# Designs tried in a protein design run: peptides against a protein of PDB entry 9GMZ. Part 92

Target 1, 343 residues: chain A of PDB entry 9GMZ
Amino acid sequence: TGFPLELLTRPATERLAYFENYTVAHPRLKEVYEILMRTIAEPAGASFIFVYGASGVGKTTLRLRVEQKLTELALPKLESDRARVPVVGIEAIAPESRYFNWKEYYTRALITLEEPLIDHKFDYGVRGISRDNFGKINVESKVVAPALRRALENALIHRHPDVFFVDEAQHFGKVASGYKLQDQLDCLKSLANMTGILHCLLGTYELLTFRNLSGQLSRRSVDIHFRRYCADSPEDVQAFKSVLLTFQQHLPLAETPNLVDHWEYFYERTLGCIGTLKDWLKRVLSDALDREATTITLKDLQKRALSVAQCQKMFKEIQEGERQLSETEADVQNLRSALGLGA

## One batch from the design tools (peptide; made by RFdiffusion4, then SolubleMPNN)

Design b2_p14_1_s1 (from b2_p14_1, 7 letters changed)
Fold by OpenDDE base, seed 3:
Structure b2_p14_1_s1 (fold): chain B 343 residues (1-343), chain A 14 residues (1-14)
Amino acid sequence: as target 1 above (343 residues)
Amino acid sequence: SAALEAFIQPPEDE
């Protein structure tokens, strides 16, 4: 079925919000979702999950759907255990400085852990952390990063989330020296070990640098590759066309646009990344709603498309990530063959 | 699985 036809009489803001909240259940998202949910349920001694893939492949959508499911599954237990948070998710911010702001990271993590109206007042044991009248955490400027870390460790232990998500985790890697990256990984490893909480880092192929720098993290990590759709795979092309068909049915416009006939152009400007596709369509929908247009045209799409130069840059980054993974897979196969293990 | 499809897709208001 398409969008609710009643939306055509609603304000542009509601029509846009419908499309923003709409998620297409595409094959790669389903596959990665199943693997991630199984890994969270049975970590098998893993302390980390790495979910890596192209920018705009849909990692944030994956996270939000997993968070929703873990929350739903926990609801019966949350009625009896009001202190528990089933899942916590934060986005890593790129540091303005050459140094990762751990104080800000810990503060945001604490705020996110307490945003659920959990009636249970937890004392973090740190002076200068309080709750406002709305139950939100207030952190005084005098509170130092080591104290915030202890507060977060205590909060994670008390709230017992099944997983701690860090989205855009490649931003940990943008710190100017490989040494600082190792120190950050060791800090995250220490937090996971001290709390016993499984950490899931979602990010671009730059996360592969994290995987390679810490041979010790690699032994306690599960890797999940969130692949884009490839134009050289007939199955992937069909899946991509099916996503376009679904999106065209869920654009709250009076006349259904034919997106599928332009699938090659959509592929050229998204590189098979469904998040990039959704964001593009969202921009075009916003423009159409502002003009009170009945449909969207190819010209409307072209106005909001990524430039060829942007796509070429993104494609080089994808190819480098895919190459690094293929080399690693070949090395594993070569090792297995050398050990007399079948492929 | 059909359950995963139903979960990733917002429930179609039938």
Scores: peptide ipSAE 0.006, ipTM 0.408, DockQ to the pose 0.145
Fold by OpenDDE base, seed 5:
Structure b2_p14_1_s1 (fold): chain B 343 residues (1-343), chain A 14 residues (1-14)
Amino acid sequence: as target 1 above (343 residues)
Amino acid sequence: SAALEAFIQPPEDE
């Protein structure tokens, strides 16, 4: 199984688009996908799902695949309930200031929730929120954050998505004081509680700091660790090689490159993160297509690889996150032991 | 292209 051979006669743009849209269903992605889908279907009173893992592990791919699947599953109901949105997904923006911009967050959430194609008009009860001629939500600059929050609450209640995704959610934690971080959590908690909408926060290991600050959120949250592949695990190495083999077969080139033989180099420069791997291969494929090359060489890979210094920095961030999780697991075991609960 | 300005009438405070 590989790319459609007809792509070899198609424009470079179509060949690149094929690879960009191609998703390798690797073991960690499947695992996290199944857990996430099950948790969304049966939240069991949870108001939050936290999905955390390394940058470039594939969280955005996970989100998009879940959004697609939830949309597909909702289609039969959407014919009868034209007001419903099955899923909403936004990316949290890194604050330019020391404070998270709630106004921007609410605006982006409203714009995303109120797709232009939704025929059912909803009155937000807020002056300065309108639809343009294309049905896109416009928010006037004069609209204040509390009004946008009320509009979002009403929109979420009315549209009733199965889940609200927030990608790069570690950006909520980028506040000048611990008190303000708690306030951010309380704001999100209040939004989830007031709307009855399940929130899924996806982010880096920095999201753990955010998760750990709210003992109240922990009682109503599900945690999902999206792990990278580890070179010290033979199973993970085999899975990573299998991903390379799959990408090798799905690069729309006349000659299949041998990526698997370079697995150690790919691992060194991706840290076992499949998103990082895909992005790297996409850049290399783009360069190869621009040159009308028949294949990809090691030299082509080297030109687009992350630097060793970048990898070392990313690896330190990963190690710190993995350490924090391991310590937490040990603390849970110690607590269970101290309570006389078997390990 | 009919610009449907949805005039949100404020609730009249009676």
Scores: peptide ipSAE 0.000, ipTM 0.279, DockQ to the pose 0.013
Fold by OpenDDE base, seed 2:
Structure b2_p14_1_s1 (fold): chain B 343 residues (1-343), chain A 14 residues (1-14)
Amino acid sequence: as target 1 above (343 residues)
Amino acid sequence: SAALEAFIQPPEDE
């Protein structure tokens, strides 16, 4: 099934929006989605979930699909409990300074948790936190980070989300010393423990450094590796080709472009990352719609492709992350052997 | 492959 043919008579903005909102349900996304949904439903005493993978693998798409599903599942309960929020999702911002801005983090979390449309308004018990006439949270500049933390703790307890998502969570790791990173992780752990709210951190392979620094986080965390597709696996190549086939059917153009015949070029310039592929096709579609083109050409693809130098850099970062995971798996096996548990 | 090399070259400014 392709795109709705009526889109061909619609404005370019609607045609682009259709493709932006379209999600290919590819095997790796489904697998990670099912693991994540199960872990949220049955955390088994876990306080953290780590979802790590290459930049552009599709972590944000995963988050948004889980947020949507958790919201849908909560609707019957939200009618009876108007104070409840089913899920909270924020994106961590790269600090301008070498230090993570906890005040900004807590403020953004509070603003996201307290949607203006929630009828049941909570009193934070903190001076300088107010709501405007539209119910939007305003935080005065004088409010200090410890007060914002208490407000967030109270709000999380009161709203009781099933999970708190932090996307781009590798930005917590941008600290000058390993000790400061551990202190930051201990702060997050304390927030999760004090509220009883499960935290899910999504990020690049840099997130693995967080897992290894705190032996206590390792005991209360679930790890989910969102893998790219690998060209050395026939199954992964077939899955990647199937994604290209699906995208070519869902590009709202008069003539269906042949993307599948160029699968090697698409793989070379995306490294098997479906988010990178979607973003590339989105740029190319936008250019085609602006020109009122009937299809996408190879020249259009080349114009918006990542450079070879960008791909080489990204591939080096992926290889280092995949290596670290392989070493961790070997360490587990060595530990089991040393304990006499066998293979 | 020669086909891949043709894709790596930036389009010549037509």
Scores: peptide ipSAE 0.000, ipTM 0.296, DockQ to the pose 0.014
Fold by OpenDDE base, seed 1:
Parts: sequence; C-alpha cells; structure tokens
Structure b2_p14_1_s1 (fold): chain B 343 residues (1-343), chain A 14 residues (1-14)
Amino acid sequence: as target 1 above (343 residues)
Amino acid sequence: SAALEAFIQPPEDE
C-alpha cells in the first residue's frame, strides 16, 4: 500500500515529514535488526556489539528502530520501575581538536540518559551536576572528566539500560599525537565493565581498527556487518529495485514517479546504500513540494544527486572496508583449516 | 508516555 492519499491535501511540511519518518524494511536492515535484537536480549557475556558498514547504509535507522522496539518491550516494566531507562543512544562527536573530548562525551551521555526522567532526582555524588526546574541536567564547566565518568557510571548502574548505543563511534579513534588508540578502548571497556551495561558501537569501517587492536575485546564483542547491496549479486539488485518500488509508492506526490526504471542510475549514485538513497529522495521531494510539482523527473533527480567524484571517494572507502573484512574472513578460514575444523 | 516518546529521537537525517 502506498502513502495515505489524504496527504495530497496536506501542507508540504506534513508531506515531507511523512516521507522522512517512513522506513523501508529492506532485507539487510531486517537481517541486522534481528541479529542486533537477539544479541541485546542474549549477549552471552559480551560487553560490546560492533555494528559497522558504509556511510549511508542505514545504521542510524537501525539504531532508532531498535531503540523504539526496546522501549515498547520495556513499557510494562517501566510502570513498576520508574528509575529504569530501557535504552540510551548518543552520537559520538568528531573532535574539533586532535583528541576525543571525553568530558563532552560524558556530559552528553548524562544529559541523554536523564532527559526522560524529570521527576526522579538522582544524586550523582558529583558537585556541579544539577537539574534545572525543567529536570534538565546542568553540568558546570568546573566538573572534570573523571568526575563526569563517575556520574555516568552511577547513572548507568541506576537506570540500567538494556543497551548503550554510541553512533559514529569511529570518532573514538581520533586520538592526539602521543595517545594510544588502546587507551580509548580501555576507557570504553572499563565503562562497560564498571556499569555492567552492554555497549553497542555503530560506525563506519574505521571501527574495524578497534576490533583488531584488542584481542581481549574480541572475546567480549559481537560483530555485525551492515552490508550495502552489491550490483554483482542478482538478489541484491532485486532487493534494491524493491526498495525503489517501495519509495516511489511512498512519495506523497499526485503522480507516482517511476524510480525502478532508473535503478542503475540510483545504484551508481548511492553505491547500494539505502540511507544515501533516502536522503537523495528526501531532497528531491522537498524541491518538488516547493514547486508544487505533481511528480519527480530524472532532471529533478540529477539536480540533487551526489557528484561522480563524491561517489568515487565513497566507493574507495567502501572497498577498503570490504577488503579488510575479506582478509579477516580469510584469516578465520585459514585458522579453522589449520585447526582441522574445515572451512 | 510523552517522556518515552521524547526519548525516541526523531529520525535524524542520516
């Protein structure tokens, strides 16, 4: 079923918001969603989940859908345990400096963790952390990173989320000259161990560097590869065409555009990344709504497409990530063969 | 609850 036809009589803002909020349940998203949900439910002693894939593959959409589902599942328990938060999700920020700002990270994590629980005073045991009259956490500038860490540890223990999400987690890899990437991993490991909270790090293929640096994290981590659709796979091409078909049915326009006939062009400019595709269509829809257009044309698509140079850069980054994974898979197979377990 | 709905961050544009 397509979009609600009543949207055609609604303001452009409501029509755009409908499309923004619409999620195509495509095969790769469903697969990764099920793996992630199962892993959160049964972590089997894991302290970390790594979700890695291309930029624009749909990692944020995955996170939001998991957060929504965990929240829905927790509702009956939250009535009895008002201190509990079912899930917390933050985005790691790219440091303006040459080093990751832990003080800012801890502050943002505390703010996000405590926003839903306005009525419950929690003593963080740290001077300079307060709640305003609206229940928002205020952190004074004088509060140092070690104190913020202790406050976050206490908050995570008290709120006991099923998972702590960190999006754009590759930014932890941005260390100053002379600092070790290992120290960043040890900080995260210590936070997970001290709180007993499962951490899910989502990010680009740069997260593979974190996986490789700690043989100790490998024993306590689950890896989830969020793959793009590949043009060399007939099944992936069919899935990508099916996504285009679904999007064309959910664009709130008077005339349904034929996106499927242009699937090769969509693939060329998205590299099989559905997030990139959605963002492209959102920009084109916004332009169409601003013009009161009845449909979207190829010319409208071309106007908002990523440049060939952008696609070439993104494709090189994807190929490097996919290569590193293929090498790791080959190493696993070689290890299995050497152990006599077979391929 | 409205507080739980507020915790569902709007889909940030990827």
Scores: peptide ipSAE 0.000, ipTM 0.350, DockQ to the pose 0.062

Design b2_p14_1_s2 (from b2_p14_1, 8 letters changed)
Fold by OpenDDE base, seed 3:
Structure b2_p14_1_s2 (fold): chain B 343 residues (1-343), chain A 14 residues (1-14)
Amino acid sequence: as target 1 above (343 residues)
Amino acid sequence: SAAIEAFIQPPEDE
């Protein structure tokens, strides 16, 4: 079934919002979703989950779907336990300075934990943290990062989320020295250990640097590779074409565009990343709606496509990440073979 | 609004 035909009579803003909120349940998303949900349900002593993959593969969509599902599963318990938050998710911001702003991170995490209108007033035990008339947390400028950390630790313990998500977690790694990266990982490890809350870090292949720097984190971490679709796999090509077919049916336009016939061009400019594809189609849809167009053309797609230079840069970053993983897999196989364990 | 999830079935081979 395509989009609701009633959308054709609705404002451009509603038509765009429909497509923005639409999610295609593609095979890689389902696979990673199932692995992540099982790992959250049964962490087996893990303190961290690393979800890594190409930029624009759909990690944020995965997070939002897991957050929704965990919330739905928790609803019956939340009626009796009004203090509980089933899940918390934040996005890591790239620091403007060479130093990660922990004060801002803790503040955003606290705000996110309290955004659910939880009637239960929790005292964070920190002077200068208050709730406004809307129940939002206000943090006074005088509150220092160590105090905010304690407030977050107490809030996480009190709210008992099943998982704490950090999206764009590669931004922890952009700190100018490997030492600062280790210190940040040790800080996150300490937060997970102090609260007993499972942390899920979602990010690009730059997260592999985090995995390699902390041999102690690797022992308490689960790795999930969110792969792109590869053009050398017939199954992946078919899945990618199916995604295009689904998107063309869900573009709220009077005439259904034929996206599938242009699958190679879509693949060339997305590298098999469904998030990149969706964002491209959103831009093109927005332009079409602004012009009151009945459909989208190849020329409309070309106007909003990533440049070849951008795609080449992104592809090099993907190939480096995929290479590092393949080398690690080969090392594991070599170790197993050397131990007399079958492959 | 609940995000509408579409299950991708492979296009039937013509």
Scores: peptide ipSAE 0.000, ipTM 0.375, DockQ to the pose 0.063
Fold by OpenDDE base, seed 1:
Structure b2_p14_1_s2 (fold): chain B 343 residues (1-343), chain A 14 residues (1-14)
Amino acid sequence: as target 1 above (343 residues)
Amino acid sequence: SAAIEAFIQPPEDE
């Protein structure tokens, strides 16, 4: 079923918001969603989940859908345990400096963790952390990173989320000259161990560097590869065409555009990344609504497409990530063969 | 509850 036809009589803002909020449940998203949900439910002693894939593959959409589902599942328990938060999700920020700002990270994590629980006073045991009259956490500038860490540890223990999400987690890899990437991993490991909270790090293929640096994390981590659709796979091409078909049915326009006939062009400019595709269509829809257009044309698509140079850069980054994974898979197979377990 | 709905961050544009 397509979009609600009543949207055609609604303001452009409501029509755009409908499309923004619409999620195509495509095969790769469903697969990764099920793996992630199962792993959160049964972590089997894991302290970390790594979700890695291309930029624009749909990692944020995955996170939000999991957060929504975990919240829905927790509702009956939240009535009895008002201190509990079912899930917490933050985005790691790219450091303006040459080093990751832990003080800012801890502050943002605390704010996000406590925002839904305005009525419950929690003593963080740290001077300079307060709640305003609106229940928002205020952190004074004088509060140092070690104190913020202790406050976050206490908050995570008290709120006991099923998972702590960190999006754009590759930014932890941005260390100053002379600092070791290992120290960043040890900080995260210590936070997970001290709180007993499962951490899910989502990010680009740069997260593979974190996976490789800690043989100790490998024993306590689950890896989830969020793959793009590949043009060399007939099944992936069919899935990508099916996504285009679904999007064309959910664009709130008077005339349904034919996106499927242009699937090769969509693939060329998205590299099989559905997030990139959605963002492209959102920009084109916004332009169409601003013009009160009845449909979207190829010319409208071309106007908002990523440049060939942008696609070439993104494709090189994807190929490097996919290569590193293929090498790791080959190493696993070689290890299995050497152990006599077979391929 | 409105608090739980507020915790569901709107889909940030990827």
Scores: peptide ipSAE 0.000, ipTM 0.348, DockQ to the pose 0.063
Fold by OpenDDE base, seed 4:
Structure b2_p14_1_s2 (fold): chain B 343 residues (1-343), chain A 14 residues (1-14)
Amino acid sequence: as target 1 above (343 residues)
Amino acid sequence: SAAIEAFIQPPEDE
């Protein structure tokens, strides 16, 4: 089934919004979604979940779908427990400076946790944090990072989310030395331990540095690899072509473009990352709608494609991440063999 | 609710 044909008579903004909100349920997304949902429901003493994969693989889409589902599942309980927030999701910001801005992180987490729909006023116990008449949190500039941390700890305990999501979590690793990275990890570990809230960090393969630095986190963490589609796998190629077929059916254009015939070009410029593919098609759709075009052409695709140089850079970053994971898998097999458990 | 449509059917071999 394609897009609703009624969209062809609607404004360009509604047509674009339809495609933006459309999510393809591709095999890798479903697999990771099921693992993540199960792990959140039964963390088995885990304090952290790490979801890592290529930039543009679809981690933000995964997060948003899990947040939606956790909210839907919590609705019957939220009627009785008005203080509870089922899920909290934030995006970590890349620091402008050489150091991660914890003050900004805590402020954003507090603002996100205090959704306007929560009638229950919470006293943070910190001077300079206020809630306006609309329920919006205001943090005065004089409030220091340790006070904001305590406010966030209290808010997380009081609101008791099933999980705290941090997207783009590789930005915690943007510190000048490995020692400073350990301090950041110890800070996150302390926050999870003090609140009892499960933390899910989503990010690039740079998150593997967090896994390697903390043998203590490894005992209390679940790792989820969100893989891209690989051209050397016939099954992955078929899944990628199937995604292209679905996207071409859901582009709200008068004439359905044949994207599948160009699958190799789409693969070349997305590296098998469905998020990158969606963002590309979104840009091309926007341009087509602005021109009142009936369809999209290969020339329209080429105009909004990532450059070969960008793809080569992204591919090197992916290969390095995939290599590190393969080495880890080999190390596990070697450890099992050395223990006499067999490979 | 953003419709997570069902599993993408493999492209029919046209």
Scores: peptide ipSAE 0.000, ipTM 0.390, DockQ to the pose 0.066
Fold by OpenDDE base, seed 5:
Structure b2_p14_1_s2 (fold): chain B 343 residues (1-343), chain A 14 residues (1-14)
Amino acid sequence: as target 1 above (343 residues)
Amino acid sequence: SAAIEAFIQPPEDE
């Protein structure tokens, strides 16, 4: 199984778009997808799901696939309930200031929740929130954050999504003081509680600091670790090679490149993160298509690889996150042992 | 492009 051979006669833009839209269903993605889908279907009183893992592990791909699936599953109900939105997904923006911009967050959430195609006009009860001629939400600059929050609460209640996704959620943690970080958590908790909407926060291992600050959120949260592939695990190495083989077959080139033979180099420059791998291959494919090349060479790969210095920095961040999780697991085991609960 | 200003009248607090 490979790319449709007809793509070889198609424009470079279509060939690139095919690869961009192609998702390898690798083991870690499948695992996390199944856990996430199950948790969304049966939250068991959880108000939050935390999905954490390395940058470039594939969290955005996970989100998009879950959003797609939830939309597909909701289609039969959406015909009868035109007010409902099955899922909403936003990306948290890194604050330019030392403080998270709640106004921007609420605005983006409202804009995303209120898709132009939703015929059902909802009154937000807030002056300065309107729809344009295309049904797009416009928020006037004069609208204050508390008013936007109320509008979002009302919109979430009315649209009743199965889950509210926030990608890059570690940006909520980028505040000048620990107290303000708690306030951010309490604000999110309040939003989830007031709306009854399950929130899924996706982020890097920096999200763990945010997760650990709220002992109250921990009681109503589900944690999902989206792991990278590790070179010290034969199973993970085999899975990573299998991903390379799959990408090799789905690169719309006249000659299939041998990516698998270079698996160590791919691992060195991706740290076992499939998103990083895909982005790298996308850049290399784009270059190859621009040259009308029949295949990809090692030299083409080297031109678009992350630098060793970038990989070393990313690896340190990963190791710190993995260490924190390992310590937490050990602490849980120690607590269980101390309680006389078997390991 | 005529922006339809939907004037949401606040409920009168009686």
Scores: peptide ipSAE 0.000, ipTM 0.286, DockQ to the pose 0.012

